# Designs tried in a protein design run: peptides against a protein of PDB entry 4N3Y. Part 25

Target 1, 83 residues: chain A of PDB entry 4N3Y
Amino acid sequence: ETRDQVKKLQLMLRQANDQLEKTMKDKQELEDFIKQSSEDSSHQISALVLRAQASEILLEELQQGLSQAKRDVQEQMAVLMQS

## One batch from the design tools (peptide; made by RFdiffusion4, then SolubleMPNN)

Design b1_p11_2_s4 (from b1_p11_2, 8 letters changed)
Fold by OpenDDE base, seed 1:
Structure b1_p11_2_s4 (fold): chain B 83 residues (1-83), chain C 83 residues (1-83), chain A 11 residues (1-11)
Amino acid sequence: as target 1 above (83 residues)
Amino acid sequence: as target 1 above (83 residues)
Amino acid sequence: SEVQELLERLE
């Protein structure tokens, strides 16, 4: 009968809306997680990039210092040989 | 009338189910995005970590080399002063 | 990379 059909459809509608609400909540939680994860990853990557850059600068300075030290030794040796 | 109520509820149910399907699809896309993003970030971070570690090893070697070079110069100068 | 080049020169 029509009355029973109405009651059945009302129940189905309530169930569908409940599932919709749950799925929408889950979606929002995932969006929040993506936002949080992206921010954390960005900061971590930036920190590592800066660390790598600082190391490269120090390496260049130490390499230059070592080369200059070698040259200075050779020059001092030459001076001593001349005297 | 009851007949009109049934038709209205059927329409509402179809609309609710359509929205549910759309939301479920969106959720799946976000889950896939999270998985992809996490993998990409992990690889990028690992690459930067290895780069930083390589730099640190090189820095230690260069620092040791510079210190040894200084000691060698001082020793050579001492030998020359003795002769 | 520059770091790799420097490391190779030191070795």
Scores: peptide ipSAE 0.040, ipTM 0.358, DockQ to the pose 0.092
Fold by OpenDDE base, seed 5:
Structure b1_p11_2_s4 (fold): chain B 83 residues (1-83), chain C 83 residues (1-83), chain A 11 residues (1-11)
Amino acid sequence: as target 1 above (83 residues)
Amino acid sequence: as target 1 above (83 residues)
Amino acid sequence: SEVQELLERLE
């Protein structure tokens, strides 16, 4: 029956169209999510890098201070030995 | 008092050393975290990209199917018009 | 989008 077949095809067409639109939306959401996620991650990583750099500076300063303190102790020890 | 001063410096040295070690550990943890986070993010993004690509393929297939369905309906409609 | 345009043409 041609009439019934046409109706069936029309239904299939509508269903396919609905799925197409849904899939297009899903794809767009995924692409947007990827972009946003990348930006967020990049910012977070940059912040951590800066923090690590700050820690590096602190370490270097502490090392220098420690070395100086050691020298100071040694100098004082020398004084004590002369006493 | 030199003796007391030496003891004070020794305490300062120990405290500085403790802080140095702690800071070194903190820095290492941050660097490890950055590395791990980047790897995790990269994998996640790659997965989403693949998913987006799959959706693209689906969209194209649906479009082709829809076009074919439309043609089929039109052909059947032509038959009906001749009836 | 191109797909959207094609969809509109089909409808």
Scores: peptide ipSAE 0.071, ipTM 0.462, DockQ to the pose 0.030
Fold by OpenDDE base, seed 4:
Structure b1_p11_2_s4 (fold): chain B 83 residues (1-83), chain C 83 residues (1-83), chain A 11 residues (1-11)
Amino acid sequence: as target 1 above (83 residues)
Amino acid sequence: as target 1 above (83 residues)
Amino acid sequence: SEVQELLERLE
């Protein structure tokens, strides 16, 4: 019967629409997740960059100190040898 | 003693360098992870888009069928009323 | 890096 067919089609249409809406929502949620995750990671990377830069500064300072200390030792040795 | 100071500075310098290398590695790993994660998610999004499009096609077909079926019912009713 | 090179020389 045509009437029964109409009712069946209406139900199928509603179900299909529900599935479509669900799929669209899932897609949007995934995109939002990616965006948020990338932002969070970006901030973390920035923090790591700053830490690395701080370490580089420390290394430079230590290197300078080490070089100076070595020179001081050499100078002391020279004085001792001359005495 | 200066000699002891030199040795201490050498150790500190090595430690600082180790920390720097570790930080740089961690940064790189994070960037690689983000890249891979984004690629994976992008593929998933593409799949969802295709599924959504398939659902849209189905909806259009069902809508057309429903409209036609409703018209058929109306036509049948009109015939009955005239008899 | 320059720092690494210098460290290697100091070791």
Scores: peptide ipSAE 0.073, ipTM 0.512, DockQ to the pose 0.025
Fold by OpenDDE base, seed 3:
Structure b1_p11_2_s4 (fold): chain B 83 residues (1-83), chain C 83 residues (1-83), chain A 11 residues (1-11)
Amino acid sequence: as target 1 above (83 residues)
Amino acid sequence: as target 1 above (83 residues)
Amino acid sequence: SEVQELLERLE
């Protein structure tokens, strides 16, 4: 019966539309998630970069200190040898 | 004692270097994670887009079918009224 | 690394 077919098609159409809406929502949520995740990660990376830079500065200072300390030891040794 | 200071500085330098390397590694891992996550999500989104497109096609077909079915019912009613 | 090389030179 055509009437029954119409009803069936209406149901199918509703189901298909629901599925479409769900898919669109899921797509949007995923895009939003990516955006947010990217932003969060970017901030975290920036923080790590700053930390790394601080470490580099420290390393340079330590290198200089170590070099100076080495020279001081050498100088002390030289004095001892001269006595 | 300067000698002890040198040893201490060497240890500190090693520790600082280790920290720097760790930070650099963590940074790289995070960047890789973002890249991979983005790619995975992009693929998933593409799949959803295809699914949505299929649904749109189905919806259009169902709409046409429903419209035709409605017309058929109307035609049948007209025939009945003419008898 | 360069830092390690410098450390080695100071040892």
Scores: peptide ipSAE 0.075, ipTM 0.512, DockQ to the pose 0.022

Design b1_p11_3_s4 (from b1_p11_3, 5 letters changed)
Fold by OpenDDE base, seed 2:
Structure b1_p11_3_s4 (fold): chain B 83 residues (1-83), chain C 83 residues (1-83), chain A 11 residues (1-11)
Amino acid sequence: as target 1 above (83 residues)
Amino acid sequence: as target 1 above (83 residues)
Amino acid sequence: LLSELEALLAS
């Protein structure tokens, strides 16, 4: 009968509202997670880029030093040959 | 003396070259890691965005359903009052 | 590669 149908619909309305609130909370948590994850990844990658840059500078310095060392050996050998 | 100095410089040259090769390898590994990490993060974030979109659609459907349910309850109560 | 990574971070 009508009164029982109304009570059923009221229950369904409460259930739907509870599900809506739960889903809204879950969605917000997911969006916050995505945002935080993206920011954390950006920071981590930035730190790694700095490390790679430091390695690049070191490589260039080592290459220059190696070239100089080669020249130094050649010069000393020339002196040795003259002796 | 000169001959001993040459030998010392040759050793230093070999050591410098070994360090250069090691650093080149380490730099390449770091660059590969950064690239892979960025790609993995992008894929993961894309998947999470899709989940958020699904939740958004569900929220909109639930909101519409809730509005309809409210109207249904009101209509049934009106029928009850008429009886 | 480093320039590409830096460009990505700058965007």
Scores: peptide ipSAE 0.042, ipTM 0.492, DockQ to the pose 0.133
Fold by OpenDDE base, seed 4:
Formats: sequence, structure tokens, C-alpha cells
Structure b1_p11_3_s4 (fold): chain B 83 residues (1-83), chain C 83 residues (1-83), chain A 11 residues (1-11)
Amino acid sequence: as target 1 above (83 residues)
Amino acid sequence: as target 1 above (83 residues)
Amino acid sequence: LLSELEALLAS
């Protein structure tokens, strides 16, 4: 009967609404997770870039030092050869 | 004496070169790590975006269903009231 | 490579 149909439909309505709310929550959680993950990754990458830059600076300094050392050795050898 | 100086400088040269090579290696490892981390993050983000999109589709469907259910209930109630 | 990484972070 119509009365029973109404009751059934009301139940369906509540169920649908419950599912809707759940899905909305799930979506929001996913979005938040994505955001947080992205931020974390960005921070980590930034830190690593800084480390890489520091290494690059050191590398350049070492290269310069190596060149100087080589020159120094050559100079001293020249002195020795002249002695 | 000069001879001793040369020997010392040669040692320094070797040490500098060793450090240089080590630093170069370290730098490369850092770069590789950054690259890999970025790729992993990108893949994960993409996967999560797809999930979010699926949830959004479901959400829309549920919203439509909810609206329909509401209308159905209202219609049945109207019938009942007229009986 | 570092410049590329920096560009990525800047975007």
C-alpha cells in the first residue's frame, strides 16, 4: 500500500543521505591527504636541494684547491730542478 | 728541504683528489635521491587524484539519487493525502 | 640539474 511505500522510500532517503555524507567526508580526507603529501614532499625536496647546493659549493672549492696544489707542486719541483 | 716539501704537497694533492671524488659521488647520490623521491611522490599524487575523482563522480550520482528519492516520497505522500 | 630542481620548486 501507499503507506508502506512511503515508509520504504523514507528509508531509502535516509540511506542515500548517509552514504552521501560518508562520501563527502572521504573526498575531503583524500584532498587533505594530497595537500599534505604535496607539502611534505616539497619541503623535503627543498632541503635536499640545499644539501646538494652545499655539496656543489664544496666541490668547487675542492677543485680550486686541487688546482692550486698542483701548481704548488710544480713550482716546488721547478725550484728543486734549479737547485 | 725542497724534496720534503714536494713530497708533502704530493700527498696533499692526493688527499684533495680523494675528497673531490667522494664529494662528487655524494652529490650524485643526492641528485638521484631527489629525482626518485619526486617521481614517487608524483605517482602517488596522481593515484590519489584519480581516487578523488571517482569519489566525486559517486557523490554526484548520490546527490541525484537523493533528489529523486525526495521527489518520490513527496509524490507518494501527495497520493496518500488524496486518498 | 640544481637549476631545474629550483625551477620546479619555484613553480
Scores: peptide ipSAE 0.043, ipTM 0.493, DockQ to the pose 0.174
Fold by OpenDDE base, seed 1:
Structure b1_p11_3_s4 (fold): chain B 83 residues (1-83), chain C 83 residues (1-83), chain A 11 residues (1-11)
Amino acid sequence: as target 1 above (83 residues)
Amino acid sequence: as target 1 above (83 residues)
Amino acid sequence: LLSELEALLAS
């Protein structure tokens, strides 16, 4: 019967709209999450890069210092053996 | 009129279902993207951590070497001054 | 080494 069919369709429409609203909300939350996660990861990686750069500079300085110290030892040994 | 109302509701229901399907698909794609992005970021950060750890070990070794070299120089200088 | 990491960030 037409009247009953109208009521049935109205119910189905309400259910579909409710599900649509929920799904749209979920989608938006995921978009926001992705954006935030991307920013967080970018910042974290940037911080790690900066720390790595600082470590590299220190490594080079220490290597230079060690090499010079070794040369100084060798020079002093040479002087000692000449005395 | 009831018959016209049935047709109108049928159209609205079809439109709602079409939109629902599209939105659900978009949501699923975002979920998959988030999962993949999370895995990628996790692996990238893990790699950086390992590299940082290796650098730290090397730094400590170089510092130790430099300190020892300095002590050796000082000792040789002392010996020289005693001769 | 660091240039590679920087390139990764820039990409």
Scores: peptide ipSAE 0.026, ipTM 0.382, DockQ to the pose 0.697; fails the geometry check
Fold by OpenDDE base, seed 5:
Structure b1_p11_3_s4 (fold): chain B 83 residues (1-83), chain C 83 residues (1-83), chain A 11 residues (1-11)
Amino acid sequence: as target 1 above (83 residues)
Amino acid sequence: as target 1 above (83 residues)
Amino acid sequence: LLSELEALLAS
């Protein structure tokens, strides 16, 4: 009968609504996670870039020191040859 | 004496070179890691974005279904009232 | 490489 059909449709409506609410929650959680993950990754990479830049500066200083050390050795060798 | 000084400077030169090579290796490993990490994160986020988009489509379908179900229930109730 | 990484972060 129609009464039973209405009751069945009401149940289907409630089930559909429950599924909708669940999916809306899941979607929101996913979007929040994506945003947070992206921000965290950005900060992590930024920190690593800064460390790489520090290494670059150190390498430049070491190269200068190496060149100077080589010059100093050569100068001392020249003095030794004159002695 | 100068000879001993030269030997000391040669050692310092070798030590500086060893440190330079080590730092160069560390820098390269860091850069490679940053690149790989960034690519992995990008792929992960892309996959999550696709999943979020799928959820959005599902939500739209569920909303349509919910609206139709509500209309169907109201129509059946109208029939019931006429009976 | 560092310039590329910095550009990526700036985007």
Scores: peptide ipSAE 0.044, ipTM 0.492, DockQ to the pose 0.171

Design b1_p11_4_s1 (from b1_p11_4, 8 letters changed)
Fold by OpenDDE base, seed 5:
Structure b1_p11_4_s1 (fold): chain B 83 residues (1-83), chain C 83 residues (1-83), chain A 11 residues (1-11)
Amino acid sequence: as target 1 above (83 residues)
Amino acid sequence: as target 1 above (83 residues)
Amino acid sequence: LVDELLARLDA
């Protein structure tokens, strides 16, 4: 019966449209998530890199300090031995 | 008292060394974390992009299906009207 | 679309 066929096809069309709309929404949400995730990660990594750089500077300072301290100890020891 | 000075400096040297070692360890851990975080993020983003691509394909298929369904309905309606 | 998405990521 053609009338019934038409009605069925119309239903199928509506269902397909619903599926399409849902999928489009899901896709958009996924895209937005990817963008946000990437930005967040980038910012976090940048911050951590800066922190690492600061630590590197501190390490260099400590190394220099240690070297100087070592020299100081040696110098003081020499004085002690001469006394 | 020079002896006391030497002892004090030796202690300070040890303390400085301890600080240096700790800082070096912390730096290394931070670097490892950055590397791991970056890799994890990259992999996750890649996976999500692939998922988005799959959704895009589905969207195109659905659009095509909808268009065809629409045509089918119209065709059936025409038949109905002619009957 | 993928290119567009990637472009948005770089924005």
Scores: peptide ipSAE 0.050, ipTM 0.503, DockQ to the pose 0.116
Fold by OpenDDE base, seed 4:
Structure b1_p11_4_s1 (fold): chain B 83 residues (1-83), chain C 83 residues (1-83), chain A 11 residues (1-11)
Amino acid sequence: as target 1 above (83 residues)
Amino acid sequence: as target 1 above (83 residues)
Amino acid sequence: LVDELLARLDA
């Protein structure tokens, strides 16, 4: 009967609404995840860049030290040759 | 003696060079890691954005279905009231 | 070098 059909349709409506709400929630969670992931990645990359900078500074210092050491050796060798 | 000093300095030079090479390697590894991480993140984000788009499409379809269901219920209720 | 690294990230 018509009443039964109405009840059926009302149920379908509720079910559809539930699915809609679930989908909306899922979408929001996805957006939040993307945002958070992007921020985390950005922070991580920035931190790693800073580490790379530190490594570069150390490299430069080591290069200077190496050059100085080489000069020192050369100087001492010169003294040795003169003795 | 001078010869001993030269030998010491030569050792220091070798050690410094070893450290230099290690630092250079570490820096390169850091750069490679950053690059790879960035690429991976980019791909991941793109994939998730596509999923979000799919969710949006589904949401729109569900909204249409919900609207139709509501109209159907209203129509049937009208018939019922007339009987 | 740091700038070069950053440029590679943006590429």
Scores: peptide ipSAE 0.054, ipTM 0.492, DockQ to the pose 0.138
Fold by OpenDDE base, seed 3:
Structure b1_p11_4_s1 (fold): chain B 83 residues (1-83), chain C 83 residues (1-83), chain A 11 residues (1-11)
Amino acid sequence: as target 1 above (83 residues)
Amino acid sequence: as target 1 above (83 residues)
Amino acid sequence: LVDELLARLDA
């Protein structure tokens, strides 16, 4: 019966439309999630970069200090040898 | 005492170096995580896009069917009215 | 790098 067929098709159409809308929404939410997650991660990486930079500076300073300390020890030894 | 100072600086240097290496590793791991996560999400989005496309095609087909069914009903009614 | 500095100190 044609009318029954129409009703069936209408139901199927509604179901298909619901699925389409849901899929589109899910897609958009996922894209938003990726965007936000990437931003969060980017900020976290930036913080780590700053930390690494600070550590690098500290390392350089300590290296300089170590070198100087070594020189000082050597100078002290030289003085003792001369005495 | 200078030698004690040297030893202290050496320890601090090692600690700073460890921190630097750890930070660099963490940074790299985070970047790798973002890359992998983005790829995973991209694939998921692609799947959703395909699903949406399929739903869209189905919707179009159902709409065509509905329109045809409607026309058929109208034709049947016309025949009955003519009889 | 630390190893390098330590090597220099021990030299």
Scores: peptide ipSAE 0.069, ipTM 0.466, DockQ to the pose 0.017
Fold by OpenDDE base, seed 2:
Structure b1_p11_4_s1 (fold): chain B 83 residues (1-83), chain C 83 residues (1-83), chain A 11 residues (1-11)
Amino acid sequence: as target 1 above (83 residues)
Amino acid sequence: as target 1 above (83 residues)
Amino acid sequence: LVDELLARLDA
């Protein structure tokens, strides 16, 4: 009868509402996760870039040092030849 | 003496070159890591965005279903009152 | 050189 149909529909309404609330919560959690993940990755990459920059500076210093060392050896060899 | 100084400088040169090569390798590895990390993150975020989009569609469908269910209950109640 | 790395990230 109609009364039973109403009760069935009321249950369906409650179930639909429950699922809606669950889905809304899940969506919000996903959005938060994406935002947090992106921010974390950005910070990590920035830190790694700084590390790479430090290595680049070191590389340049080492290159200069190597060149100087080469010149020093050459000079010492010249002195040795004169001795 | 000069000979000993030359040998010392030759060692320093070798050490400097070794360190230079090591630093170059380390830098390259860092660059590769950064690139790979960024690509992986991009792919992961894209996948999560797709998931969020699916949830959004589901949410809209559920909202429409809820509205319809509410209307159906109201209609059934009206029928019940007429009976 | 760091700029090149950043360019790769933006590609």
Scores: peptide ipSAE 0.052, ipTM 0.488, DockQ to the pose 0.134; fails the geometry check

Design b1_p11_4_s2 (from b1_p11_4, 7 letters changed)
Fold by OpenDDE base, seed 4:
Structure b1_p11_4_s2 (fold): chain B 83 residues (1-83), chain C 83 residues (1-83), chain A 11 residues (1-11)
Amino acid sequence: as target 1 above (83 residues)
Amino acid sequence: as target 1 above (83 residues)
Amino acid sequence: TVQALLERLEA
């Protein structure tokens, strides 16, 4: 009868609504995840870049030291040859 | 003596060079890691965005279905009240 | 270079 049909449709409506709410929640969670992941990645990369900068500075210092050492050796060699 | 000093300086030079090479390698590895990490993150985010889009489409479909179901219930209720 | 990395990050 019609009454039974109405009850069936009401159930379907509730089920559909529940599914809708679930989907909405899932979408929101996904968006939040993307945002958080992106931020985390950005921060991580930034930190690593800073480390790379530190390495670059150290490299430059080492190059200077190496050059100085080379010069010092040459100077001492010259003294030695004159002795 | 001077000769001993020269030998010492030569050792220091070699050690400095070794350290320099190591630092250069470390820097390169760090840059490579950053590049790879960034690419991986980008791909992951893109995939998740596509998933979010799929969820959005589903949400729209569910909304349409829900609206239709609601209308159907209302129609059946009207018939019932007339009987 | 480090500078290139920074520029990429800021892009």
Scores: peptide ipSAE 0.080, ipTM 0.496, DockQ to the pose 0.210
Fold by OpenDDE base, seed 3:
Structure b1_p11_4_s2 (fold): chain B 83 residues (1-83), chain C 83 residues (1-83), chain A 11 residues (1-11)
Amino acid sequence: as target 1 above (83 residues)
Amino acid sequence: as target 1 above (83 residues)
Amino acid sequence: TVQALLERLEA
């Protein structure tokens, strides 16, 4: 019956619409997730970069300290030799 | 005693060197981690973008389907009215 | 280097 066919098509239309709305929502959520994930990653990386920066400064200080220590040892050895 | 001082300084130098090497290693590991993390994030985002792309295609298909379904329903109703 | 990392982050 044509009437039944119409009703069936209407049901299918509703179902399709539901799926469409769901998919639209999912798409939006995914886009939001991508955006947020990117921002989170960026912030995390920035923090780690700062940590690396601090480590580099410390390395420089340590290198200077080592150089100075070496000089001090050499100086002390010289004093010892003179004594 | 100067001799003891020299030995102490030598020990301190060794300790400082150990710390330097450790810090250098840590720095390198951190840089590697940052690199890897960035790559991982990039790949993850790329995958999600592809998913979003697929969803968009599906949305377009669904929209077309809905439009067609609506037309079909209207056509069937017209037939019903003519019967 | 840290500088290279910073530059990459800023790019």
Scores: peptide ipSAE 0.079, ipTM 0.496, DockQ to the pose 0.232
Fold by OpenDDE base, seed 2:
Structure b1_p11_4_s2 (fold): chain B 83 residues (1-83), chain C 83 residues (1-83), chain A 11 residues (1-11)
Amino acid sequence: as target 1 above (83 residues)
Amino acid sequence: as target 1 above (83 residues)
Amino acid sequence: TVQALLERLEA
């Protein structure tokens, strides 16, 4: 019967609309999650890079210190040999 | 005394070298961590993007289905009015 | 190097 068919289609329309709205929401949540995840990762990596830079500076300082210490030991040995 | 001073400097040299080696190792570990973290994040984001794309396709399909359902309901209503 | 890592991050 036509009336019953119309009612069935009206229900299908409502269901389709509900699913559409749900899917739109889900898509938006996924996009927001991706954006947030990317930003968080970027910030974390940036912080770690800064830490690595600090370590690099320390390495250079220690390298210079080591060279100086070596020179100092050599100089003291020279003094010792002359005394 | 010069001899004592030399021994002190030798100890300092050893300590400096040990610290240098440790710092080099730490730096390398940090670099490796950053690289791994970045790669892992990239893969994760890529997977999420694919999921979002699937949702987008579904959204388009549902949108088309909704439009068709609306047309079907309208057509059935027209038939009903003619009967 | 740290500089290379920075360049990668900024790209």
Scores: peptide ipSAE 0.079, ipTM 0.497, DockQ to the pose 0.210
Fold by OpenDDE base, seed 5:
Structure b1_p11_4_s2 (fold): chain B 83 residues (1-83), chain C 83 residues (1-83), chain A 11 residues (1-11)
Amino acid sequence: as target 1 above (83 residues)
Amino acid sequence: as target 1 above (83 residues)
Amino acid sequence: TVQALLERLEA
């Protein structure tokens, strides 16, 4: 009976070790995934921010152009009226 | 000719305005996307971190269990040898 | 470690 108990405990020990190793692996994979995911997200967000900044510059240029065009039209209208 | 020039400038003004409106819309959509993406990523990462924490707790429990099991096996072996 | 990951995330 004692012998059987020892054998049982040895089996339990092996099973516990297997579970431990598996869990350690899973934990490491999760950590690696989190790191990679965060880096990828950060890079993507940065790229999109730069794109938004470019669009902002274009908006400002278009606004300036629109204002100038409006002035030009008004000037031409004045010339037309005075002709 | 002056009349035609005015008409041309008016068309250009309308086109510029259309482009401005489109660009404003695109910029807003980009900003919204960046915000949403960052929030989603943050939430996902947080969830994964919590999962990793749970795994860490399990690892510690398994290590403790393994150590205890080892001691139990050694104790049983001692009993067996002394029988 | 999880703690290190948390610190990285919070930085």
Scores: peptide ipSAE 0.084, ipTM 0.503, DockQ to the pose 0.191

